# Peptides against a protein of PDB entry 5A53, part 123

Target 1, 230 residues: chain A of PDB entry 5A53
Amino acid sequence: LVENVKQALFIPGQSCNKNLHDIMVDLSALKKPDMKRFNRKNDIHPFEDMSPLEFFSEKNDCSLMVLMTSSKKRKNNMTFIRTFGYKIYDMIELMVADNFKLLSDFKKLTFTVGLKPMFTFQGAAFDTHPVYKQIKSLFLDFFRGESTDLQDVAGLQHVISMTIQGDFQDGEPLPNVLFRVYKLKSYKSDQGGKRLPRIELVEIGPRLDFKIGRIHTPSPDMVTEAHKKP

## One batch from the design tools (peptide; made by RFdiffusion4, then SolubleMPNN)

Design b2_p15_7_s2 (from b2_p15_7, 11 letters changed)
Fold by OpenDDE base, seed 5:
Structure b2_p15_7_s2 (fold): chain B 230 residues (1-230), chain A 15 residues (1-15)
Amino acid sequence: as target 1 above (230 residues)
Amino acid sequence: SELAARRAALEAAAA
Protein backbone atom coordinates (compact mmCIF):
# COMPACT_ATOMS: atom_id res chain seq x y z
CA LEU B 1 0.00 0.00 0.00
CA VAL B 2 1.64 3.20 -1.18
CA GLU B 3 0.70 5.54 1.64
CA ASN B 4 -0.57 8.70 0.03
CA VAL B 5 1.73 11.61 0.69
CA LYS B 6 0.20 13.83 3.34
CA GLN B 7 -0.77 17.24 2.04
CA ALA B 8 0.00 20.38 4.02
CA LEU B 9 -2.10 23.52 4.27
CA PHE B 10 -0.44 26.76 5.38
CA ILE B 11 -2.89 29.23 6.89
CA PRO B 12 -2.12 32.84 7.73
CA GLY B 13 -3.99 33.79 10.88
CA GLN B 14 -5.47 37.20 11.49
CA SER B 15 -2.31 38.34 13.27
CA CYS B 16 0.04 37.05 10.57
CA ASN B 17 2.75 39.62 9.80
CA LYS B 18 5.34 40.01 7.05
CA ASN B 19 7.99 37.99 8.87
CA LEU B 20 5.61 35.09 9.41
CA HIS B 21 4.50 35.28 5.81
CA ASP B 22 8.09 35.06 4.64
CA ILE B 23 8.76 32.14 6.98
CA MET B 24 5.61 30.45 5.72
CA VAL B 25 6.69 30.83 2.10
CA ASP B 26 10.16 29.47 2.77
CA LEU B 27 9.13 26.54 4.94
CA SER B 28 6.30 25.58 2.61
CA ALA B 29 8.72 25.55 -0.32
CA LEU B 30 10.31 22.49 1.30
CA LYS B 31 6.94 20.73 1.20
CA LYS B 32 6.34 21.28 -2.52
CA PRO B 33 4.54 19.88 -4.43
CA ASP B 34 2.41 18.57 -1.55
CA MET B 35 1.50 21.97 -0.16
CA LYS B 36 -1.29 24.53 -0.34
CA ARG B 37 -1.15 28.10 0.95
CA PHE B 38 -4.01 30.40 1.72
CA ASN B 39 -3.52 33.97 0.58
CA ARG B 40 -6.18 35.38 2.88
CA LYS B 41 -5.97 35.77 6.62
CA ASN B 42 -8.28 33.56 8.66
CA ASP B 43 -9.43 34.23 12.20
CA ILE B 44 -8.60 30.88 13.81
CA HIS B 45 -7.83 30.18 17.46
CA PRO B 46 -7.06 26.46 17.53
CA PHE B 47 -6.75 26.11 21.32
CA GLU B 48 -10.14 27.75 21.78
CA ASP B 49 -12.06 26.21 18.87
CA MET B 50 -10.65 23.46 16.65
CA SER B 51 -13.71 23.16 14.39
CA PRO B 52 -12.50 25.61 11.70
CA LEU B 53 -9.30 23.60 11.29
CA GLU B 54 -11.21 20.35 10.95
CA PHE B 55 -13.35 22.03 8.31
CA PHE B 56 -10.29 23.19 6.37
CA SER B 57 -8.68 19.76 6.68
CA GLU B 58 -11.68 18.09 5.09
CA LYS B 59 -12.38 20.77 2.48
CA ASN B 60 -8.79 20.86 1.24
CA ASP B 61 -7.99 17.18 1.86
CA CYS B 62 -5.01 18.16 4.00
CA SER B 63 -4.01 16.14 7.06
CA LEU B 64 -1.23 18.61 7.91
CA MET B 65 -1.84 22.26 8.71
CA VAL B 66 0.32 25.16 9.85
CA LEU B 67 -1.32 28.25 11.32
CA MET B 68 0.74 31.45 11.32
CA THR B 69 -0.05 33.86 14.19
CA SER B 70 1.79 36.46 16.25
CA SER B 71 1.09 38.17 19.56
CA LYS B 72 3.08 39.68 22.42
CA LYS B 73 2.88 36.42 24.33
CA ARG B 74 3.37 34.14 21.31
CA LYS B 75 5.51 35.96 18.76
CA ASN B 76 6.05 34.35 15.35
CA ASN B 77 3.95 31.36 16.32
CA MET B 78 3.63 28.41 13.98
CA THR B 79 0.93 26.05 15.18
CA PHE B 80 1.46 22.65 13.61
CA ILE B 81 -1.71 20.58 13.39
CA ARG B 82 -2.23 17.00 12.32
CA THR B 83 -5.62 15.47 11.60
CA PHE B 84 -6.81 11.90 11.38
CA GLY B 85 -10.03 11.35 9.51
CA TYR B 86 -10.21 15.15 9.31
CA LYS B 87 -10.41 15.35 13.12
CA ILE B 88 -7.69 16.98 15.17
CA TYR B 89 -5.06 14.44 16.19
CA ASP B 90 -2.44 16.69 17.77
CA MET B 91 -1.26 20.30 17.84
CA ILE B 92 1.91 22.06 18.90
CA GLU B 93 2.92 25.71 18.99
CA LEU B 94 6.44 26.41 17.77
CA MET B 95 7.46 30.05 18.03
CA VAL B 96 10.23 31.21 15.72
CA ALA B 97 12.94 33.21 17.49
CA ASP B 98 13.95 36.61 16.08
CA ASN B 99 17.29 35.31 14.82
CA PHE B 100 15.66 33.42 11.93
CA LYS B 101 17.16 33.41 8.43
CA LEU B 102 15.22 33.17 5.18
CA LEU B 103 16.17 31.38 1.97
CA SER B 104 17.21 34.75 0.56
CA ASP B 105 19.86 34.99 3.28
CA PHE B 106 21.67 31.99 1.81
CA LYS B 107 23.22 31.27 -1.55
CA LYS B 108 20.50 30.30 -3.95
CA LEU B 109 21.03 26.73 -5.01
CA THR B 110 18.98 24.79 -7.49
CA PHE B 111 17.19 21.85 -5.96
CA THR B 112 14.79 19.24 -7.23
CA VAL B 113 11.29 19.75 -5.94
CA GLY B 114 9.72 16.74 -4.27
CA LEU B 115 12.82 14.98 -3.00
CA LYS B 116 12.45 13.61 0.51
CA PRO B 117 14.84 15.11 3.04
CA MET B 118 16.86 13.04 5.44
CA PHE B 119 16.34 13.95 9.08
CA THR B 120 18.85 14.05 11.89
CA PHE B 121 17.83 14.52 15.51
CA GLN B 122 20.30 15.62 18.17
CA GLY B 123 19.31 15.14 21.79
CA ALA B 124 18.29 12.07 23.76
CA ALA B 125 15.01 13.74 24.70
CA PHE B 126 13.73 13.22 21.13
CA ASP B 127 13.36 9.56 22.06
CA THR B 128 12.40 9.83 25.73
CA HIS B 129 10.57 13.09 26.47
CA PRO B 130 6.90 13.20 25.38
CA VAL B 131 7.04 16.74 23.95
CA TYR B 132 10.19 16.18 21.92
CA LYS B 133 8.90 12.79 20.80
CA GLN B 134 5.85 14.59 19.43
CA ILE B 135 8.07 17.13 17.64
CA LYS B 136 10.16 14.35 16.12
CA SER B 137 7.05 12.47 15.02
CA LEU B 138 5.50 15.63 13.60
CA PHE B 139 8.45 16.66 11.45
CA LEU B 140 9.08 13.15 10.18
CA ASP B 141 5.42 12.90 9.27
CA PHE B 142 5.35 16.39 7.75
CA PHE B 143 8.28 15.85 5.37
CA ARG B 144 8.16 12.09 4.83
CA GLY B 145 7.04 12.50 1.20
CA GLU B 146 6.56 9.48 -1.02
CA SER B 147 7.75 6.29 0.63
CA THR B 148 10.55 5.56 -1.75
CA ASP B 149 11.87 2.21 -0.50
CA LEU B 150 15.42 2.98 -1.51
CA GLN B 151 16.35 6.38 -0.37
CA ASP B 152 19.04 5.94 -2.93
CA VAL B 153 21.93 8.00 -1.61
CA ALA B 154 21.99 9.27 -5.18
CA GLY B 155 18.56 10.77 -4.64
CA LEU B 156 19.32 12.43 -1.32
CA GLN B 157 19.58 16.16 -1.79
CA HIS B 158 18.55 17.64 1.54
CA VAL B 159 19.28 17.05 5.19
CA ILE B 160 17.13 18.59 7.89
CA SER B 161 18.81 18.80 11.29
CA MET B 162 16.84 19.25 14.50
CA THR B 163 18.81 19.90 17.68
CA ILE B 164 17.65 20.40 21.25
CA GLN B 165 19.48 23.50 22.45
CA GLY B 166 21.23 22.33 25.60
CA ASP B 167 20.55 19.98 28.47
CA PHE B 168 17.61 20.35 30.80
CA GLN B 169 16.26 18.76 33.95
CA ASP B 170 12.74 18.00 35.09
CA GLY B 171 10.87 21.17 35.93
CA GLU B 172 13.08 23.41 33.81
CA PRO B 173 11.83 25.23 30.72
CA LEU B 174 12.11 23.13 27.59
CA PRO B 175 15.06 24.19 25.43
CA ASN B 176 14.48 25.46 21.91
CA VAL B 177 14.74 23.18 18.90
CA LEU B 178 17.22 24.35 16.28
CA PHE B 179 15.92 23.68 12.76
CA ARG B 180 18.56 23.69 10.00
CA VAL B 181 18.34 22.71 6.33
CA TYR B 182 21.35 21.62 4.30
CA LYS B 183 21.88 20.68 0.69
CA LEU B 184 24.26 17.85 -0.05
CA LYS B 185 26.91 18.74 -2.59
CA SER B 186 28.99 16.01 -4.11
CA TYR B 187 32.42 17.13 -5.17
CA LYS B 188 34.88 15.01 -7.02
CA SER B 189 38.09 15.76 -5.17
CA ASP B 190 41.28 14.78 -6.92
CA GLN B 191 43.30 13.41 -4.05
CA GLY B 192 46.46 11.79 -5.39
CA GLY B 193 44.94 10.76 -8.71
CA LYS B 194 41.96 9.01 -7.16
CA ARG B 195 38.71 10.88 -7.50
CA LEU B 196 37.15 10.37 -4.11
CA PRO B 197 33.59 11.57 -3.83
CA ARG B 198 33.47 14.29 -1.20
CA ILE B 199 30.13 15.23 0.25
CA GLU B 200 29.76 18.71 1.67
CA LEU B 201 26.79 20.25 3.44
CA VAL B 202 25.68 23.70 2.40
CA GLU B 203 23.10 25.42 4.55
CA ILE B 204 20.25 26.59 2.34
CA GLY B 205 17.69 27.75 4.88
CA PRO B 206 15.41 28.59 6.35
CA ARG B 207 17.15 28.75 9.73
CA LEU B 208 14.62 28.56 12.54
CA ASP B 209 14.95 28.31 16.32
CA PHE B 210 11.68 26.97 17.71
CA LYS B 211 10.46 27.87 21.16
CA ILE B 212 7.91 25.32 22.35
CA GLY B 213 4.45 26.58 23.28
CA ARG B 214 1.12 24.91 23.94
CA ILE B 215 0.44 21.30 23.03
CA HIS B 216 -2.66 19.27 22.32
CA THR B 217 -2.15 15.52 22.61
CA PRO B 218 -4.43 12.88 21.11
CA SER B 219 -6.64 10.60 23.14
CA PRO B 220 -5.41 7.04 23.62
CA ASP B 221 -8.19 5.85 21.33
CA MET B 222 -7.09 8.18 18.54
CA VAL B 223 -3.50 7.02 18.93
CA THR B 224 -4.59 3.42 18.48
CA GLU B 225 -6.69 4.21 15.42
CA ALA B 226 -4.03 6.36 13.77
CA HIS B 227 -1.38 3.63 14.10
CA LYS B 228 -3.55 0.89 12.68
CA LYS B 229 -2.02 -0.12 9.41
CA PRO B 230 -4.77 -0.24 6.89
CA SER A 1 25.05 24.64 18.95
CA GLU A 2 25.27 25.38 15.21
CA LEU A 3 28.44 23.35 15.06
CA ALA A 4 26.85 20.32 16.67
CA ALA A 5 23.91 20.48 14.29
CA ARG A 6 26.22 20.68 11.28
CA ARG A 7 28.43 17.84 12.47
CA ALA A 8 25.47 15.61 13.07
CA ALA A 9 24.08 16.42 9.65
CA LEU A 10 27.43 15.60 8.05
CA GLU A 11 27.66 12.30 9.86
CA ALA A 12 24.16 11.37 8.81
CA ALA A 13 24.82 12.33 5.20
CA ALA A 14 28.00 10.27 5.13
CA ALA A 15 26.27 7.18 6.42
Scores: peptide ipSAE 0.130, ipTM 0.824, DockQ to the pose 0.034
Fold by OpenDDE base, seed 3:
Structure b2_p15_7_s2 (fold): chain B 230 residues (1-230), chain A 15 residues (1-15)
Amino acid sequence: as target 1 above (230 residues)
Amino acid sequence: SELAARRAALEAAAA
């Protein structure tokens, strides 16, 4: 079964600026080679009209999309969209906090393009709260695709860590999600004649803190159709 | 939170 690797389309919105462009470039680098980027700005308002996104999904054969917009109310906003059958499945706004770091802010390390990252999720809400469950599902889907190929530990190069920033109660604002990317570096320790492999974790970027914005959830009918294994 | 994230990432990578 040839894994249908989901393709991602990165779209600069009309309000996309240099910072968002840089974030787009850096985040999309982790999705290579299964990504496309538009070079031109597009005037898209997904929570008002989803039709342009469905059109782009079909035209580009991309089931994953990221729209880059910025306003005073929604600064550095990355709208993550998933489609099923080129129709909108779900959407979520994730606004990048000002303390972000780009790949250029870290030591440049070579990495193999196309390797699937391992994910770690910190926070019980990732398994219990509907919004964080959607975020977890989204990022796993975005970077790993559908297939649980046995990640050969020998091929593991990247770890993506997602952490809920603090505890919260019902009715309180949802805490940010901390997004971190690490490279696993193996060192041969020559201590005492036994070469024990030492693994170190090196942050490689980008570093993003996501504030949660608006959400579109799929209809029950779409959920049923999307979970039907062909 | 940063330290916890890093530890969790290391543990996952070692498993």
Scores: peptide ipSAE 0.236, ipTM 0.866, DockQ to the pose 0.036
Fold by OpenDDE base, seed 2:
Structure b2_p15_7_s2 (fold): chain B 230 residues (1-230), chain A 15 residues (1-15)
Amino acid sequence: as target 1 above (230 residues)
Amino acid sequence: SELAARRAALEAAAA
């Protein structure tokens, strides 16, 4: 079953500021062509009322949504929402730390739009801790793109690295997730007549450190339904 | 760390 590529909708909330807008633009660029952005601010409070998001999901045929809001308590907040059957499946708030870098902060490199990035996850909690498991699932789902059989390393242009920043114990605040994007550059080194392929990673941005906020998890029934193969 | 992220990305690209 070739799963259809999930479409993402980026929504500026009422409190969306310039920084969040820039972050939205840059992050959404990685989701092209499977991305829509609203240009107008929408007064949406997903943890109070999810109905507007479900409406937007259905109207725009987007099973992925990102709401951009900012407040003193939740600065630079990206609420990632997934829907199933246009109903809310899960939500997670990821607040971008102030040390973010935009694409403009890096050397502009040409890349093919629509290529599936390779993901790397650093931190055991991505496989064991419910919140980080959700984050891992979310980002894999968000950027899965077209299942190109061309897993040929030759076709891989991007690597997205997600790292849990530090160790933590039960009951402690969850460490940030470091989001980094790299482009693979292949260099032919001419050493002694043998061209050795050298692969270098070039950070292309955006650079985002995500602080974890509120989470909505799906009901067991929704999990079962979402995993049912048609 | 930035280094860990880069190293992991490099290892993934080399695999």
Scores: peptide ipSAE 0.132, ipTM 0.822, DockQ to the pose 0.035
Fold by OpenDDE base, seed 1:
Parts: structure tokens; sequence; C-alpha cells
Structure b2_p15_7_s2 (fold): chain B 230 residues (1-230), chain A 15 residues (1-15)
């Protein structure tokens, strides 16, 4: 079964500004060629009315959507939406902290379009806490799809690192998630006549610290349907 | 190589 690569749609909200636009462009570049972007602002409030998003999902045949909005309460907000059968499956607000870095802030490195990144997750909560489980699932789904055959290590170019910033206890605010993108550089090190492959990581951007906002979780029935293998 | 990349990514993220 060739897993159909999920298509992503990036949507500027009415409050989208230049910074959010730049972040959108840089993050969406990692999803090429399976990405669409709207050039026009759309007045969408997903936690008030989800119908416009379901319409866009169906119209554009995109099961992944990212809405770019900004307000005093939710600055630099990226709402990540997944649909199943063009109905909302889940949503999560991830607000980008002001310390973000764009691709232009790093040394420009050429990369091959269409190569799937490897993910690394740092923090036990990614496997135990429901919110971080959703984040992990979302980003894996967004960039890899469900069936990663053994990534042909020979074709691995990018590593995306996601780190929970610090420890937290029950009832405390959820720490930010640090999003980092690296390019793998292989060097032939001549050490002692044996060419040992040396791999170095070079950060290429964007650099994003995500503050967690509102969440919409799927109904148990939708979870069951979405996990049914054909 | 994959293990090396994971270790390197972990180290880079912790830095």
Amino acid sequence: as target 1 above (230 residues)
Amino acid sequence: SELAARRAALEAAAA
C-alpha cells in the first residue's frame, strides 16, 4: 500500500503579519512539493467555527492545514489542523516565541526537495502526556506520513529535533516545544588511514519555540475510524 | 549512521 502523502494548506488569517508570513514561507518550504499556500488573508476563527476549514480541506484536497493568526493574547499563532474525510480530526495552537530565526538567518545550504526528514523527540512527555503525544503525532504525520519504511539512511538529509523545554509537574504550565532543523553533513575523515564517515549536524532553520495554546481532540469514534487500516 | 545522527541531534538540541 503506497501511503498517500498528505497535502498541507497554509492559510494566512486576517491578523497575519509579515513575521508570520515569513515563518509560514520557511516552514512550508520543508513540506514541498506537498504544500499549498493561500496568498489572500481569510477571516477564520477555528475554535469558534470549524466549517470554513472543512470547506478548504475538501476544496483543496488537503488533510493538513496551518492557520496563521496574531493577537495580543495569542501572538504569532500557528493553528495546526488535521482532517479525516474532510472533517476536523484535531487542532492545536502553537504560538511562535519572539526569538524565532528564519532560514535567512542561517548559512544557505542547498537541499533536495521531497526528502523526508528524520525526527528526534527529547522529553519523556512526548510518549506519556496527551498534549505532547498529539504534538508528536501531528509533526510526524505532517512531514513523514504513517508508514516510514526504514528511511534509506543514504537519502537522509534533514533532521528535525523537537525538545520539551524543561521539566514540569502536574498542574504546571506546559513547557514550550523547541523546534530545530538540521542538515546532515557527511565528512570523510582521514583518521589513521581508515576513512571513517563523520556525520555533522548543521542547523539550517527555521528555529521556532512553540508555546502551546488551545487544543481540539477528536471524538473516540473518529479515532477508531482514522486508525482503521484499509 | 542513524544512531550517530540521533545522538548528534540530541546533543545539538541540548546545546
Scores: peptide ipSAE 0.069, ipTM 0.753, DockQ to the pose 0.037

Design b2_p15_7_s3 (from b2_p15_7, 8 letters changed)
Fold by OpenDDE base, seed 1:
Structure b2_p15_7_s3 (fold): chain B 230 residues (1-230), chain A 15 residues (1-15)
Amino acid sequence: as target 1 above (230 residues)
Amino acid sequence: SKYEELLKKLEEKLK
């Protein structure tokens, strides 16, 4: 069964800067080989006109897109877009805080390209709050692809950790989502005759703190169509 | 620590 892995397209917007470019390169490296990047800037405003994104989705056969833009109001903005049938399903703006770390800021570790990461989500809101549910769904869709129940633990090299930064109440600004990537190091520990695998996590980057921006949610009809397994 | 929580959760998923 060829798992229909969702392809991602990274698009530099007109306002894409060096920092966003570097973030794009590092984040897209985690999606290899199922990733394309545009080298040219494109003037796209997805919350004003979605048609260019639908065109790119179809033209490149990508159901995942990331638009890189930066403005005074939306600095280091990564707009994550999902399509279904080359139509916009949902969108979310995630602005990278200035405290980001690139892969070059960490010890370079060799890893096998194309291995699916394990995910960890910290915060109850990932299961209850609509916005954080969308973020959880998006990142699972983006990096893991279709959930095959049989994750061969033996092939696990990476862990993506997503944490809601603190508690919040209704009407308060939504806390940032802390994005962290770790490499799993398994050590055979001979403790007490049972080889208990000792697992250590080593941060490999990138390190991104996401501020939540604008959101486009799918219609109930689109949700129903997207969940219809053929 | 956040790291210990992550390890614990990972260990629970790997059991």
Scores: peptide ipSAE 0.024, ipTM 0.653, DockQ to the pose 0.037
Fold by OpenDDE base, seed 2:
Structure b2_p15_7_s3 (fold): chain B 230 residues (1-230), chain A 15 residues (1-15)
Amino acid sequence: as target 1 above (230 residues)
Amino acid sequence: SKYEELLKKLEEKLK
């Protein structure tokens, strides 16, 4: 079953500024062609009222949404929303740290739109901790694109790397997630005998350090429904 | 698989 690629909608909130707009543009470029962006600001407060997001999900046929807001408490906040049946499934706030880099900060490398990224997750918590498991699930769901046979290494052009910034113990603030994007360069080394392809990674951006904010988790019923294979 | 080997190599480079 070729699952239809999930469409993403990027929404500038009322407090969206130039930096957030630029981040939105750059991050959404990784989701092309399966991405829509609103040009107008929308006054949406998803943790107060989710109904506007459900409306946008349905009207735009987008099961992924990203709301761009900024406040003193939640600077450069990207709220990632997933819907199932146009109802809110989960939400997570990821605040971009001030040290972000845009695509313009990197050497412009030709990027083929629509190729499936390879993912790497660094940190055991991505498999064990519920918040990081949600983040992992979200980003896989968001950027995985079409199910191409991953066996064609030749089709792998870029790597999305997510790293948990340091170790943490129970009760401590959750470390940031370091989001990095690399282009894979394969060189045929003609040097003697073992043609091991030399693979180089070139960072292409954007570079985002995500501080974790508020989370909405799905109801058990929605989890069951979302995992029902047709 | 070749893919898993590649992933492992990439993870080692990203550490």
Scores: peptide ipSAE 0.074, ipTM 0.767, DockQ to the pose 0.054
Fold by OpenDDE base, seed 3:
Structure b2_p15_7_s3 (fold): chain B 230 residues (1-230), chain A 15 residues (1-15)
Amino acid sequence: as target 1 above (230 residues)
Amino acid sequence: SKYEELLKKLEEKLK
């Protein structure tokens, strides 16, 4: 099964501002070449009416969408949407905290387009809690590049790190998710016969702290259909 | 540190 790389569409909402636009540009750069961006603002309210997003999914052949909106209640809000058969599968609001850093805030490093990132998830809740499981699944789907053999360390250029910010109990507000991107440097240490590769990480950006907002989960029927391997 | 935890996880995945 050739896992077709999922295409992403970035959509500025009516309330999209300069900061969100800059975040959109930088985050979408990590999805090249499998990314489209709209230049015009679109008045979309996905938790009120999903039909416009389904239309855009089909028209642009994109199974991933990101809507950029901002309000007093939901500042710097990135709504991540996945479709299956051009129908809404799931949605999640991730609001970017004001402490974000853009690619321009980091040392410019050469980046090869299309290389598959390595992922790391810090926090047990990524495997146990339904919301964090959805976030993990979403980001794995979103940034999966071309199927390169992950065993070839030489093909690994960057690492996407996601960390849950602290512990929480049932009924408490969900901690933020810290999104970080690193360039991987592997050095062959010739020291003393044990060729253990030394790995160094250099942060390249963007740096985003996500506050979790509203969520739409798929129906049990859609989950079954999406997991049916043809 | 978050960096050390990341390195450990990377080292485990690269073995």
Scores: peptide ipSAE 0.041, ipTM 0.726, DockQ to the pose 0.039
Fold by OpenDDE base, seed 5:
Structure b2_p15_7_s3 (fold): chain B 230 residues (1-230), chain A 15 residues (1-15)
Amino acid sequence: as target 1 above (230 residues)
Amino acid sequence: SKYEELLKKLEEKLK
């Protein structure tokens, strides 16, 4: 089953600033060609009324949306939304810390658009904690691209790394998620043998540290419906 | 698999 690549819509909110715009441009570049961006600001408050997002999902045929907003309480906020059947499935606020780096802050490397990234998740909570499980699922859905045979290492150019920033206990604030993007460089080992090629990682950006904000989780019924589609 | 070996190596480099 070739899973259809999920399309993403980037939406500037009314409070979208220059920094968020730049972050939006850079993050969306990683989603090309499966990305749309609005040029106009939209006054959307997804945790108050989700109906405008459902409308945009249907109108643009996008099952992924990112709303860019900024306030004193929620600075550099990227609200990631997934829809199923053009209805809201889940939402999560990820606020970008001020230490972010844009693509322009890194050495420009040529990359092929549309190649499937490899993912690495650092932190046990990505498999056990419901919030981090949602984040893992979201980013896999967002950047997974076409279901190419993952066995072809030769087709891998990008590595998306997500790291939970430190350990935490129950009742403590959730640590940030460190988002990093690397280009994979494979070097042939001279010895012609079955040895795994030497691999180097070069950070290409953007570099984003995500603070976790508000979350909307799907209803049990929606979970069941979403899992019925292979 | 070659993929799993690569993934492991990448995870080791990202630690």
Scores: peptide ipSAE 0.090, ipTM 0.778, DockQ to the pose 0.055

Design b2_p15_8_s1 (from b2_p15_8, 4 letters changed)
Fold by OpenDDE base, seed 5:
Structure b2_p15_8_s1 (fold): chain B 230 residues (1-230), chain A 15 residues (1-15)
Amino acid sequence: as target 1 above (230 residues)
Amino acid sequence: MEELLEQYLEALKRS
């Protein structure tokens, strides 16, 4: 079953600043052509009232949304929202640390739009901890594009790496998630007459360290409905 | 980490 590619809507909040705008532009570029961006700021507070997001989901036919807001308490905050049937499924706040790098901070490399990235997840918690499981699910859902059963390794151009920054114990603050984007470069190595393909990873950006904020989890009923393959 | 990823990707291309 070829699942339809989920469309993403990027929404500047009322407190969206230049840095967040730039981050939005760079991150949304990875979602092309399956993204929309609002040019106007919208006064949305998703953890207070979700109705505007559901409205935008339906009106724009987007099951993925990212709200860009910034405050002293939640600086450079990217709220990732997923909808199912245009109703809120889950939400998570991911605040971008100040050490972020934009695409312009890296060597400009040509890339083909629409190629599906490969994901790598570093940290056992991505498979065991509810919050990191949600993050893993979210980013896979966000960037995986067309579900092709065959990952054409030959067409692999980008790798998105997500790393949990350090170990943590129960009750401790959740470590940041390090978001990195690499381009695969293949080199022909002439060693002893055997041309072994050498692959090099080149970081292309953006570079984002995500601090985890507030989370909205789906109801068990919504989980069941969302996983029902039509 | 980057080196490990490179090795992994190389292994994937060889398979």
Scores: peptide ipSAE 0.022, ipTM 0.599, DockQ to the pose 0.193
Fold by OpenDDE base, seed 1:
Structure b2_p15_8_s1 (fold): chain B 230 residues (1-230), chain A 15 residues (1-15)
Amino acid sequence: as target 1 above (230 residues)
Amino acid sequence: MEELLEQYLEALKRS
């Protein structure tokens, strides 16, 4: 079964800075080999005009896009875009906090390119709150795609952890989402004569705290069409 | 957080 892996396009906006570029490089490395990056800055404002993104989606055959922009109001902003039939499905702004860590900040561990990560989500709101449900759906779609083949368990080498930073009440600002990447280290521990596999998690980066910005939600009709299995 | 995740992963392997 040819796994229909969704392709991602990373686009530096006009206001993309060095830090955001470095974040882009490190995050996109997790999507290899199913990733393209533009080297040139593009003046795109997705919440004002979505047409350029739809054009890029079609021309590059990418259903996933990430726009890198930075301003005083929206510093280190990663706009995640999904398309269906090369039309905008949904968008969400995730601003990276200043406390980010790059891959270079961690001990470099070798990993096999193309293996899908396992995900863990911490926070009940990932299943109940519409914004966090969208984030959960987005990241699962971005890194795993729809096909969970049994082969994914045998090839498990890393875990992406997403945590809602604290509790919140209705009407309060939405807490940040803590993005962490771990490598699984399997040790054969001889405990009591039974070789119990011991699994250790080692953070490998990048480390990103996402502040939630603007959101574009799909129309009910588009949701129905996108979930129609061929 | 890592410890909790490790426990969760171990539980998943046993299931």
Scores: peptide ipSAE 0.024, ipTM 0.624, DockQ to the pose 0.154
Fold by OpenDDE base, seed 4:
Structure b2_p15_8_s1 (fold): chain B 230 residues (1-230), chain A 15 residues (1-15)
Amino acid sequence: as target 1 above (230 residues)
Amino acid sequence: MEELLEQYLEALKRS
């Protein structure tokens, strides 16, 4: 089965700053080799006009896009966009909190490029709340892709953890999503003469706390079309 | 957080 891995395009917006650029570089490294980055800033405002993004989706054959912008109102804003048939499917703004850590802040560990990470989601809302369901779907789609071959388990090296920061009630602001990346280390422990495999998680970065911003949801018709099995 | 993930991974291995 040829894995149809979705390609991602990272786009610096006009207001992209150094910090956001560094975040872009580090996050996009997890998507290699299925990632492109623009070097030039583009004046795109997706919630005002989506046409430029649809154009880029088609021209670059990318169904995933991330727009990097920053303002006083929306600092370190990563707008995640998915397309279907090169038309906008959904969008979500995820603003990176100031407490972010880059890959350079962690111990350098070697990893194989192109291996798919395992995901863990902490928080019941990932399965019940529309916004968090979209976030879960987005990140699974972004980094894991649609096809999971059993062989992927044997090559597991990374875990992406997403945690909803605290409990919330209806009508309250949505808690941040804590994004963490770990490398799996396997150790042979001799306990009582039996070699038990011990797995340890080592954080490798980046470390990102996402504040949820604006959302664009697809029409019911687009949802139906996107989920039609060919 | 790391402890919870370790527990989860251990549980997955036993499954």
Scores: peptide ipSAE 0.023, ipTM 0.615, DockQ to the pose 0.140
Fold by OpenDDE base, seed 3:
Structure b2_p15_8_s1 (fold): chain B 230 residues (1-230), chain A 15 residues (1-15)
Amino acid sequence: as target 1 above (230 residues)
Amino acid sequence: MEELLEQYLEALKRS
């Protein structure tokens, strides 16, 4: 079964700055080798005109795109886009808070390129609230790929953790999503003759707190078509 | 959060 791994394209917008560029580089490193990055800025406004993104999706054969923009209203904004048949499926703005940490802020650990991460989601809303359901679906598609094969626990090296920051009620602003990346370290504890494997989680970065912005949801017809197994 | 994640991962290995 040819794993149809979704390819990602990272696009600097016209307002992309150094911080966004650094975040782009670090986040995209987790998607290697299934990632492309543009070096030039592109003047794209996806919530005004989606046609340039559909063009890039088809030209680069990428069903995942991330647009990096920043303004006073939408600082450090990462617009995540998914396409189906090179047409826009959904979009979501995730703004990175100023307290972000880059890979260089953590102890450098060797990792094998191409290993699929395990995901953990903390917060009931990931299963019940439509916005957080979209976020969960997006990140699973982005980093895990379409393979439904049970991840060999023995080969697990990375964990991506996503946490909803606090509780909220209907009508309240949606809490941030805390994005964390960990490496699993297995230690053989020789304590007391029982070799119990100890697993330690070490944060490797990047560390991102996402504020939720604008959302584009797919039409019911597109949802039906996207879920049709060939 | 890290402790909960560790417990979850240990549970997954035992399953």
Scores: peptide ipSAE 0.022, ipTM 0.611, DockQ to the pose 0.192

